# Ledger of designs, part 52: peptides against a protein of PDB entry 3VZA

Target 1, 98 residues: chain A of PDB entry 3VZA
Amino acid sequence: RVERLCKSKELFEERLGLEIRRIHNEQLQFIFRHIDHKDPDKPYMFTLSINEQGDYEVTSCTPPLDCISEFQLKVRETNNFSAFIANIRKAFTALSFK
Target 2, 62 residues: chain B of PDB entry 3VZA
Amino acid sequence: AAYVTQLYYKISRIDWDYEVEPARIKGIHYGPDIAQPINMDSSHHSRCFISDYLWSLVPTAW

## One batch from the design tools (peptide; made by RFdiffusion4, then SolubleMPNN)

Design b2_p14_5_s4 (from b2_p14_5, 10 letters changed)
Fold by OpenDDE base, seed 5:
Structure b2_p14_5_s4 (fold): chain B 98 residues (1-98), chain C 62 residues (1-62), chain A 14 residues (1-14)
Amino acid sequence: as target 1 above (98 residues)
Amino acid sequence: as target 2 above (62 residues)
Amino acid sequence: DVARWEAMFQKLLS
């Protein structure tokens, strides 16, 4: 049901504070909000693609994360996409306290 | 957007209850062990607290 | 490209 899918997306966006967008050149943009409790609408984002080898590739990260390249390696090794996204959010959260 | 909703489930392992009032955050988190219910009154919490709580349910171990 | 998008999601959801 299209209506259910739309509602589901809206609930996830609001409750997780995570928006997922399709952008040019077959990339996905992941936008985290609700990271900084003092500025809940401040976006923390990264973009992801599948490269010619079929591997996950982070194409941008704003603000930059020192650990993002390591996480890219980890998700390639483990294929644990859930942990990948959760760890990125954790890293953005830590960054918001600096 | 079937793929996007599937991706949200892949990430969070949360299934929402869509038949409750908008202020009620109700669902089930399917972790590696026993499924756990989610049942919150959103009017009692900030958006950031709610998000932090839900993300705390998601394992970060690789 | 629809096919490329589908392939990407299949990778993410696998």
Scores: peptide ipSAE 0.655, ipTM 0.956, DockQ to the pose 0.862
Fold by OpenDDE base, seed 1:
Structure b2_p14_5_s4 (fold): chain B 98 residues (1-98), chain C 62 residues (1-62), chain A 14 residues (1-14)
Amino acid sequence: as target 1 above (98 residues)
Amino acid sequence: as target 2 above (62 residues)
Amino acid sequence: DVARWEAMFQKLLS
């Protein structure tokens, strides 16, 4: 079981180009790579927490995304966390072309 | 570790086949209507292509 | 701390 969990994490990190880290103050850091085909190792990241009201809260975004606040509202409304993450990656991808 | 792997599944809806050779990207993507097999030779694709392809399986509709 | 982490993951995985 432990071996599978470790392997699973490694496979997801490499294949999705998404690393998930626990950081201080009960936050999750999401680090996207493989965004820029010219620089596959360039990281695009955001941090997420659950605030005192129990809602998703983006605490940082690097590079900044104009749409991140709207996405935060959408995920609160829909609770579609998958779409939330996928849309952020899509936005980072669009940003990499500019 | 368990929580993180569960989170990956919640995000991607992908279940990997862990018994195949390392270069084989094999699994199943579970969409809302149908399940789609994933079966790629990673040596034939760039890292970015693989990631883009897998993310293309994930719906962005809210 | 552990309980708070679990609570967060329960929210994310709900």
Scores: peptide ipSAE 0.652, ipTM 0.955, DockQ to the pose 0.862
Fold by OpenDDE base, seed 2:
Structure b2_p14_5_s4 (fold): chain B 98 residues (1-98), chain C 62 residues (1-62), chain A 14 residues (1-14)
Amino acid sequence: as target 1 above (98 residues)
Amino acid sequence: as target 2 above (62 residues)
Amino acid sequence: DVARWEAMFQKLLS
């Protein structure tokens, strides 16, 4: 089972171009790659925590996204975490064309 | 590792086929309506294309 | 802190 879990993680990381890391102060770092077709290894990332109220909170976003605050609000309202992550990737993709 | 893999599934709704050759990207995407098979030859596509394609399966509607 | 990580993942996976 451990080998399956490790393989699963590796497949997701490579195929989705999404790495998920645990970082200090109980935060998750989401690192997107494969965004810019001309620079596939360029990272686009944000960090996420659960604040004292129990709500999703984006603690950093690099490069910055104008829409990230709205997405944070939306995920709090809808609890649609999948759409949250997908929309962030979509926004990073759009940013890569600017 | 268990939590992270569970999170990947929650995000993507993809379940990989772990028994196929490494060059084969095979799995199932469980969309809101019906499940769709994934079956790609990775040697025919760039990493970015593969990622873009897989993410295109994930709904962005809130 | 394992408990805090677990709590966060439970939130994300709920």
Scores: peptide ipSAE 0.655, ipTM 0.956, DockQ to the pose 0.856
Fold by OpenDDE base, seed 3:
Structure b2_p14_5_s4 (fold): chain B 98 residues (1-98), chain C 62 residues (1-62), chain A 14 residues (1-14)
Amino acid sequence: as target 1 above (98 residues)
Amino acid sequence: as target 2 above (62 residues)
Amino acid sequence: DVARWEAMFQKLLS
């Protein structure tokens, strides 16, 4: 089972170009790669925590996204975490076009 | 690791076929209406194209 | 700790 879990994680990381890390102070770091076709290894990332009220909170975003605060509001309202992550990737993709 | 893999599924709704050769990207995407098969030869595509394609399967509607 | 991480993932996976 452990071996299967490791393989699953590796497949998702490579195929989605998304790495998920546990970070200090109970935060998750989401690292997107394969965004810029001219620089596939360039990372686009944000960190996420659950605040004292129990709500999703984006604690950092690099490079910065103008829409990230709106997405944080939307995921709090809808609890659609999938759309939250997908929209962030979409925004990073648009940003990569300069 | 179990929580992370569960999170990947929650995000993507993709279930991989782990029994195929490494160059074959095979799985199932479980959309809101119907399930769609994934079956592509990774050697014929760039890493960015593959990722873009798979993410295109994930709805962005809130 | 483990309990705090578990609680966070329960939120994300809910």
Scores: peptide ipSAE 0.653, ipTM 0.956, DockQ to the pose 0.854

Design b2_p14_6_s1 (from b2_p14_6, 7 letters changed)
Fold by OpenDDE base, seed 5:
Structure b2_p14_6_s1 (fold): chain B 98 residues (1-98), chain C 62 residues (1-62), chain A 14 residues (1-14)
Amino acid sequence: as target 1 above (98 residues)
Amino acid sequence: as target 2 above (62 residues)
Amino acid sequence: SADDLIKKILEKAK
């Protein structure tokens, strides 16, 4: 099971171009790569926590996204975490063309 | 890693086939309607294309 | 811990 779990994580990281890291102060860092086809290893990232009220809170976003506050509101309303992450990736992709 | 892999599934709804050769990307995407197979030869595509394709399977509707 | 946060996300996520 341990080997399978390790392999699974590596497959997701490579195939989705998404790395998830544990960050200090009870945060998760989501690092997207494979966004810019001309620079596949360029990272696009944000950090996430759950605040004292129990709500998702984006604590950083690099590069910054104008839409991130709206997405934070949407995920709080819907709890659709999948759409939350997918929309952030979509926004980073759009930003990479600018 | 168990919790992280569960999180990846919550995000992508993809279950990989772990018994195929490394260059073969096989799995199943579980969408809201029907499950759809994934079957790609990674040697025929860029890493960015593969990622873009897989993310295209994930609905963005809230 | 980080695992606690992931657990919370997994429980909250639709």
Scores: peptide ipSAE 0.741, ipTM 0.960, DockQ to the pose 0.905
Fold by OpenDDE base, seed 1:
Structure b2_p14_6_s1 (fold): chain B 98 residues (1-98), chain C 62 residues (1-62), chain A 14 residues (1-14)
Amino acid sequence: as target 1 above (98 residues)
Amino acid sequence: as target 2 above (62 residues)
Amino acid sequence: SADDLIKKILEKAK
């Protein structure tokens, strides 16, 4: 099972182009790659925590996204975490086209 | 590792088939209504195409 | 503690 879990993580990282890292101060870093077809390894990142009120809070976003605050509001309203992550990737993709 | 893989599933709703060749991307995406099979030959596609395709399976409606 | 955050997300996410 441990071996499968490791393999599973690697498959998700490569196939989704999404790496998830544990960051200091109880944060998660989400690193998207495979966004820019001309530079597949270029990272697009954001960090996330849950604040004292129990709400999702984006603590950083690189490169910055104008829509990130709206997405934070939406995920708080809907708890649709899947759509939250997918919409962020969509926004990063749009940004890569400049 | 268990929790992070669970998080990947929560995000993507994809369950991989771990018993196939490395070049075969096989699994199931569980949408809100219908489960859709995934079965790709990774050697026929770029990494970016594969990622874009898989993410296209994930609904963006809030 | 890092796992605690993931657990919280898993519990909150629909």
Scores: peptide ipSAE 0.741, ipTM 0.960, DockQ to the pose 0.921
Fold by OpenDDE base, seed 3:
Structure b2_p14_6_s1 (fold): chain B 98 residues (1-98), chain C 62 residues (1-62), chain A 14 residues (1-14)
Amino acid sequence: as target 1 above (98 residues)
Amino acid sequence: as target 2 above (62 residues)
Amino acid sequence: SADDLIKKILEKAK
């Protein structure tokens, strides 16, 4: 089972280009790669926690996204975590086109 | 790692077929209405294309 | 713990 779980994680990381890391102060770091087709390994990332009120809180975003605050509001309203992550990736993708 | 894999499923709604050769990207995306099969040969695509394609399956409507 | 955070997310997410 441990081997299967490890394989599953690796497949998701590579195929989605999304790594999820546990970081200090009870936060998760979401690292997107495969965003910039000219630099597939360039990371686009944000960190997430649940605050004292029980709400999703984006604690950092690199590079910064103008829409991140709106997305935080939307996910709090809808609890659609899937759309939250997908929209962030979409925003990072748009940002990569310079 | 169980929680992490559960989170990946919660995000993507993709269930992989783990019994195929490594170059084969095979699985099922579970949308709200219809489950769609995934079946790609990774050797024919860039990593970015593969990721973009898979993410295109994930609805962005709130 | 970190697993607790992920668990919280899983419980909150629809």
Scores: peptide ipSAE 0.740, ipTM 0.960, DockQ to the pose 0.916
Fold by OpenDDE base, seed 2:
Structure b2_p14_6_s1 (fold): chain B 98 residues (1-98), chain C 62 residues (1-62), chain A 14 residues (1-14)
Amino acid sequence: as target 1 above (98 residues)
Amino acid sequence: as target 2 above (62 residues)
Amino acid sequence: SADDLIKKILEKAK
């Protein structure tokens, strides 16, 4: 089972081009790759925590996204975390076209 | 590790078939209405195409 | 811990 879990993580990382890292101060870093077809390994990332009020909080976003604050609001309202992540990836993709 | 994989599922709603050859991307995407099989030969596609395709399965409606 | 955060997310997410 442990082997399956490790394999599962690796498959998701490669196939979705999404790495999830545990970082200091109780944050998660979401790193998207495979965004820019000309530079597949270029990372697009944001960090996330749950603040003292229990709300999702984006603590950083690189490169910055104009829509990230709105997405944070939306995920707080809907708790649709899947759509939250997918929309961020969509925004990064759009950004990669400059 | 279990929580991380659960998070990936929560995000993507994809469950992989772990028994197939590495070059075969096989699984099931569980949409709100229907379960959609995934079955791709990774050797026929770029990594970016594969990722884009899989993410296209994930609804963006809030 | 980070696992706690993931757990919290999983619990919050619909």
Scores: peptide ipSAE 0.738, ipTM 0.960, DockQ to the pose 0.905

Design b2_p14_6_s2 (from b2_p14_6, 6 letters changed)
Fold by OpenDDE base, seed 3:
Structure b2_p14_6_s2 (fold): chain B 98 residues (1-98), chain C 62 residues (1-62), chain A 14 residues (1-14)
Amino acid sequence: as target 1 above (98 residues)
Amino acid sequence: as target 2 above (62 residues)
Amino acid sequence: AENDLIEKILKKAR
């Protein structure tokens, strides 16, 4: 089971181009790659926590996204975490063309 | 890494087939209305294309 | 040492 879980994580990381890391102060770092077709290894990332009120909070975003605050509001309203992550990737993709 | 893999599923709704050769990307995407099979030869596509394709399966409607 | 954030997200997410 442990070997299967490790393989699963590696498959998701490579195929989705998404790495998830636990970092200090009870935060998760989401690192997107495979965004820029001309530079597939270029990282696009944000960090996430749950604040004292129990709400999702984006603690950093690199490069910055104008829409990230709106997405934070939307995920708080809907709890649609899948759409939250997918929309962030979509926004990073759009940014890579500018 | 049980919770991490669960989180990947929560995000993508993809379940991989772990019994195929490494070059074969095979699995199932579970959407709200329909389940879509995934079956592609990774040697025929760039890493970016593969990722873009898989993410295209994930709905962005809130 | 233990980071329970992923578990919190899994319980919170739709």
Scores: peptide ipSAE 0.738, ipTM 0.957, DockQ to the pose 0.796
Fold by OpenDDE base, seed 5:
Structure b2_p14_6_s2 (fold): chain B 98 residues (1-98), chain C 62 residues (1-62), chain A 14 residues (1-14)
Amino acid sequence: as target 1 above (98 residues)
Amino acid sequence: as target 2 above (62 residues)
Amino acid sequence: AENDLIEKILKKAR
């Protein structure tokens, strides 16, 4: 099962172009690639934590997104984490078109 | 590794078929309605196209 | 006490 789990992670990373990393101070870094078709390896990323109140909190976003605060509000309201991540990717995609 | 893979599933709702050759992208997307099969030859597409296609399966409605 | 953030998200997410 360990081998299967490792393979699963690698398949998701490559096929979705999404890497998830644990970083200091109990945060997760989400790194999107395959966003810009002209530069597939260019990273688009944000970091996430859960604050003292138990709410999702975006701690950084690079490049910055005007909509990230609204998405943070929406995921707090709905707990639809899937839509949260998908909408962020959609926003990064739109940004890549300048 | 167990938790991170579960998180990928929570995000994408995709379950891969691990028994096929690496060039075959095969799995199932579990949407709110009927499950939809995924079956692609990766050699026929760019990495960006593949990712865009798979993400297009994920609903963005809150 | 430090808990795994991924586990927290999995429990919290719809």
Scores: peptide ipSAE 0.739, ipTM 0.956, DockQ to the pose 0.724
Fold by OpenDDE base, seed 4:
Parts: C-alpha cells; sequence; structure tokens
Structure b2_p14_6_s2 (fold): chain B 98 residues (1-98), chain C 62 residues (1-62), chain A 14 residues (1-14)
C-alpha cells in the first residue's frame, strides 16, 4: 500500500502539475506547474489554512491574483474545494498570458 | 501519503489505473453525472497539454 | 500525516 500511495502521489504531481506540501503553522502549499507552455516548470502557488473560525483562508498567493479573495469567499459559501482549486489554476493560466 | 492522495482525488475526481505501463495515462474521471474514461499515450503529448486536458475535466462551477 | 489540515479539508469539502 505504501508503494501504491507513493506512486499515486507521483502520478498526480506529474499529470496534474500540482504539488501539495505541508508547511509551517498548519498550512498547505499548493504549487502549480505546467501552466506556462513556454516555461512548464514555472511555479504558481498559494498557501491555505483553516482559521480559528473553521474557514478556509488563503495565507499567500504568488504571483498575486486579484480574484483570490473572491474565490476564498466562494469556497467558504459552497465548500466546493474542487472548483476552488480548479478556478485558481484557471486564474493562474490567464495570468500567464499577460 | 494516504491523505494527500485522497486530497488529490477530492480535487480532481480522478482515479488512476496503476497497472499499466508508465507512458499510458489511464484512469477514470468521476464527474457529477457520469464517469469518463481517461486513456492516452503520454509520449504523444506535452506535459502542459496533459495537465491542461486533465484539469479541463474538473468543473469550475461553484 | 501529522498535519491534520488535509484531514480537515477532506471532512469539510463536499
Amino acid sequence: as target 1 above (98 residues)
Amino acid sequence: as target 2 above (62 residues)
Amino acid sequence: AENDLIEKILKKAR
């Protein structure tokens, strides 16, 4: 099972171009790659926590996204975490064209 | 690793087939209404294309 | 593993 889990993680990281890291102060870092077709290894990332009120909180976003605060509000309203991550990737993709 | 892979599934709704050759990207995407098979040869596509394609399967509607 | 945040997300997310 451990071998399968490790393989699964690697497949997701490579195929989705998304790495998930546990970082200090009970946060997760989401690192997107494969965004810029001209620079596939260029990282686009944000960090996430759950605050004392139990709400999703984006603690950083690099590069910054104008829409990130709205997405934070939307995921709090809907709890649609999948759409939250997908929309962030979509926003990073749009940013890569600017 | 177990929780991380579960999170990947929660995000993507993709379940991989782990018994195929490494170059074969095979799995199932579980959408809200119907499951769709994934079956592609990675050697025929760029990494960015593959990622974009897979993410295109994930609904962005809130 | 030791970070319960992923577990919290898994429980919270629909």
Scores: peptide ipSAE 0.739, ipTM 0.957, DockQ to the pose 0.845
Fold by OpenDDE base, seed 2:
Structure b2_p14_6_s2 (fold): chain B 98 residues (1-98), chain C 62 residues (1-62), chain A 14 residues (1-14)
Amino acid sequence: as target 1 above (98 residues)
Amino acid sequence: as target 2 above (62 residues)
Amino acid sequence: AENDLIEKILKKAR
């Protein structure tokens, strides 16, 4: 089971180009790669926590996204975490073409 | 790793087939209505294309 | 030992 879980994590990381890291102060770092086809290893990342009110809170975003605050609002309203992550990746992708 | 893999599923709705050779990207995407098979030969695609394709399966509607 | 944030997200997300 442990072996399968480790393999699963690695497959997701490589195939989705998404790494999830636990970082200090009860935060998760989401690191997207495979965004820029000319620079596949270039990271696009944000950090996330749940604040004292129980709400999703984006604590950093690199590079910055104009839409991140709106997405934070949307995920708070809908709890559609999948759409939240997918939309962030879409936004990073769009940014890579600027 | 149990929780993180569950999180990946919560995000992507993809379940991989772990019994195929590494060059084969095989699994199932569970959309809101129907399940769709994933079956790709990784040697035919770039890493970026593969990721873009898989993410294209994930709905962005809130 | 795990960061419980992932578990919180799993419970919170639809």
Scores: peptide ipSAE 0.739, ipTM 0.957, DockQ to the pose 0.840

Design b2_p14_6_s3 (from b2_p14_6, 6 letters changed)
Fold by OpenDDE base, seed 4:
Structure b2_p14_6_s3 (fold): chain B 98 residues (1-98), chain C 62 residues (1-62), chain A 14 residues (1-14)
Amino acid sequence: as target 1 above (98 residues)
Amino acid sequence: as target 2 above (62 residues)
Amino acid sequence: AENDLIKKILEKSR
């Protein structure tokens, strides 16, 4: 079972190009790769926490996204975490075309 | 490790087939209405294309 | 709820 879980994590990381880390101060770090086809290993990342009100809060975003505040609002309204992450990746992808 | 795999499923709604060779990307994407199979030969695609394709399966509608 | 897991993960280290 442990081996399966490890394999699962590795498959998701490679295939989705998404690494998820638990980091200090009760945060999750999401690191996207495979965004820039010319530089597949270039990371695009954001960190997420729960604020005092229990709401999702993006605590950092690198590179910055103009739409991140709107997405934060949307995920609070809809609680659609999947769409939240997917939209962020979509935004990073769009940003890579500069 | 268990929590991260759960997160990945919550995000992607993908369940991998763990019994196939590493070069085969095989699984099921569970959409809101239907489930669709994933079956790709990774050697035929770039890492970026594979990721883009898989993420394209994930709805972005709120 | 659907996102209870995420919130639990974020709060588990308390």
Scores: peptide ipSAE 0.264, ipTM 0.936, DockQ to the pose 0.128
Fold by OpenDDE base, seed 2:
Structure b2_p14_6_s3 (fold): chain B 98 residues (1-98), chain C 62 residues (1-62), chain A 14 residues (1-14)
Amino acid sequence: as target 1 above (98 residues)
Amino acid sequence: as target 2 above (62 residues)
Amino acid sequence: AENDLIKKILEKSR
């Protein structure tokens, strides 16, 4: 099972182009790749924590997204974490076309 | 790794088939209505296309 | 539920 879990993580990372990392100060870093077809390894990132109130809090976003604050609000309202991540990726994708 | 893979599943709703050859992207996407199979030959597509396709399966409606 | 999962991930990293 352990080997399967490792393989699963690797498959998700490669196929979704999404890496999830634990970083300092109790945060998760979400790193999107495969966004820019001309530069597939270019990272698009945001960091996330659970604040003292128990709410999702985006602590950084690189490159910046104008919509990230709205998405944070939406995920707090809906608790739809899947849509939250998917919308962020969509926003990064749109940004890559600038 | 267990919790992280669970998080990936909660994000994507994809369950991979781990018993196929590495070049085969095979799994099941569990949408809100009906489950849909995933079955691709990765050698026929770019990494970006594959990722874009898989993410297209994930609803963005809040 | 994902927030609890995330908390577990973060706690495991401690």
Scores: peptide ipSAE 0.728, ipTM 0.960, DockQ to the pose 0.124
Fold by OpenDDE base, seed 5:
Structure b2_p14_6_s3 (fold): chain B 98 residues (1-98), chain C 62 residues (1-62), chain A 14 residues (1-14)
Amino acid sequence: as target 1 above (98 residues)
Amino acid sequence: as target 2 above (62 residues)
Amino acid sequence: AENDLIKKILEKSR
């Protein structure tokens, strides 16, 4: 099963262009690639933690997104984490066209 | 790795077919309606197109 | 709940 899990992670990373990493201070880093078709390896990333109240908290976003604070509010209200991640990717995609 | 792969599934709702050759992107997307198959030849598409296509399967409605 | 899953990921890294 360990081999299957490793393969699964690799397939998700490559096919979705999304890497999920554990970083310092109890945070997860989400790294999107394959956003800019002219620069597929350019990373778009944000970091996430769970605060003392148990709520999602975005601790950084690079490049910055005007909508990230609103998305944090939305995911806290709806608990739709899938839509949260998908909307962030959509926003990064829109930013790459600038 | 188990928890991370679970998180990927919670995000994408995609389950991969692990028995096919690496060039074949095969799996199932579990949307709000009936499940839909994924079956594409990666050699016919760019990495960006593949990712965009797969993410297009994920609803953005809150 | 994805928040619980994330907590598990972070706890396992300790």
Scores: peptide ipSAE 0.724, ipTM 0.959, DockQ to the pose 0.124
Fold by OpenDDE base, seed 3:
Structure b2_p14_6_s3 (fold): chain B 98 residues (1-98), chain C 62 residues (1-62), chain A 14 residues (1-14)
Amino acid sequence: as target 1 above (98 residues)
Amino acid sequence: as target 2 above (62 residues)
Amino acid sequence: AENDLIKKILEKSR
């Protein structure tokens, strides 16, 4: 089972171009790659924590996204975490064309 | 890795087929209406195209 | 549910 889990994680990382890391101060780092077709390894990332109230809190976003604060509000309202991540990737994709 | 893989599933709703050759991207995407198969030859596509395609399966409606 | 899952991920790093 351990080998299967490792393989699963590797498949998701490569195929989705999304790496999920645990970092300092009780945060998750989401690193998107395969965004820029001219530079597939260029990272687009944000960090996330659960605040004292139990709510999702974006603690950083690189490069910055104008819409990230709105997305944080939306995920708190809807609890649709999948849409939250997908919309962030969509926004990074749009940014890569500028 | 169990919790992380669970998180990947909750994000993407994709379940991979682990019994196929490495060059084959095969699995099932579970959407709100119907489940759809994924079946691609990775040698025919760029990494960016593959990722874009898979993410296109994930609804962005809140 | 993802909220709780993320908490579990973060707790394992402690």
Scores: peptide ipSAE 0.725, ipTM 0.960, DockQ to the pose 0.124

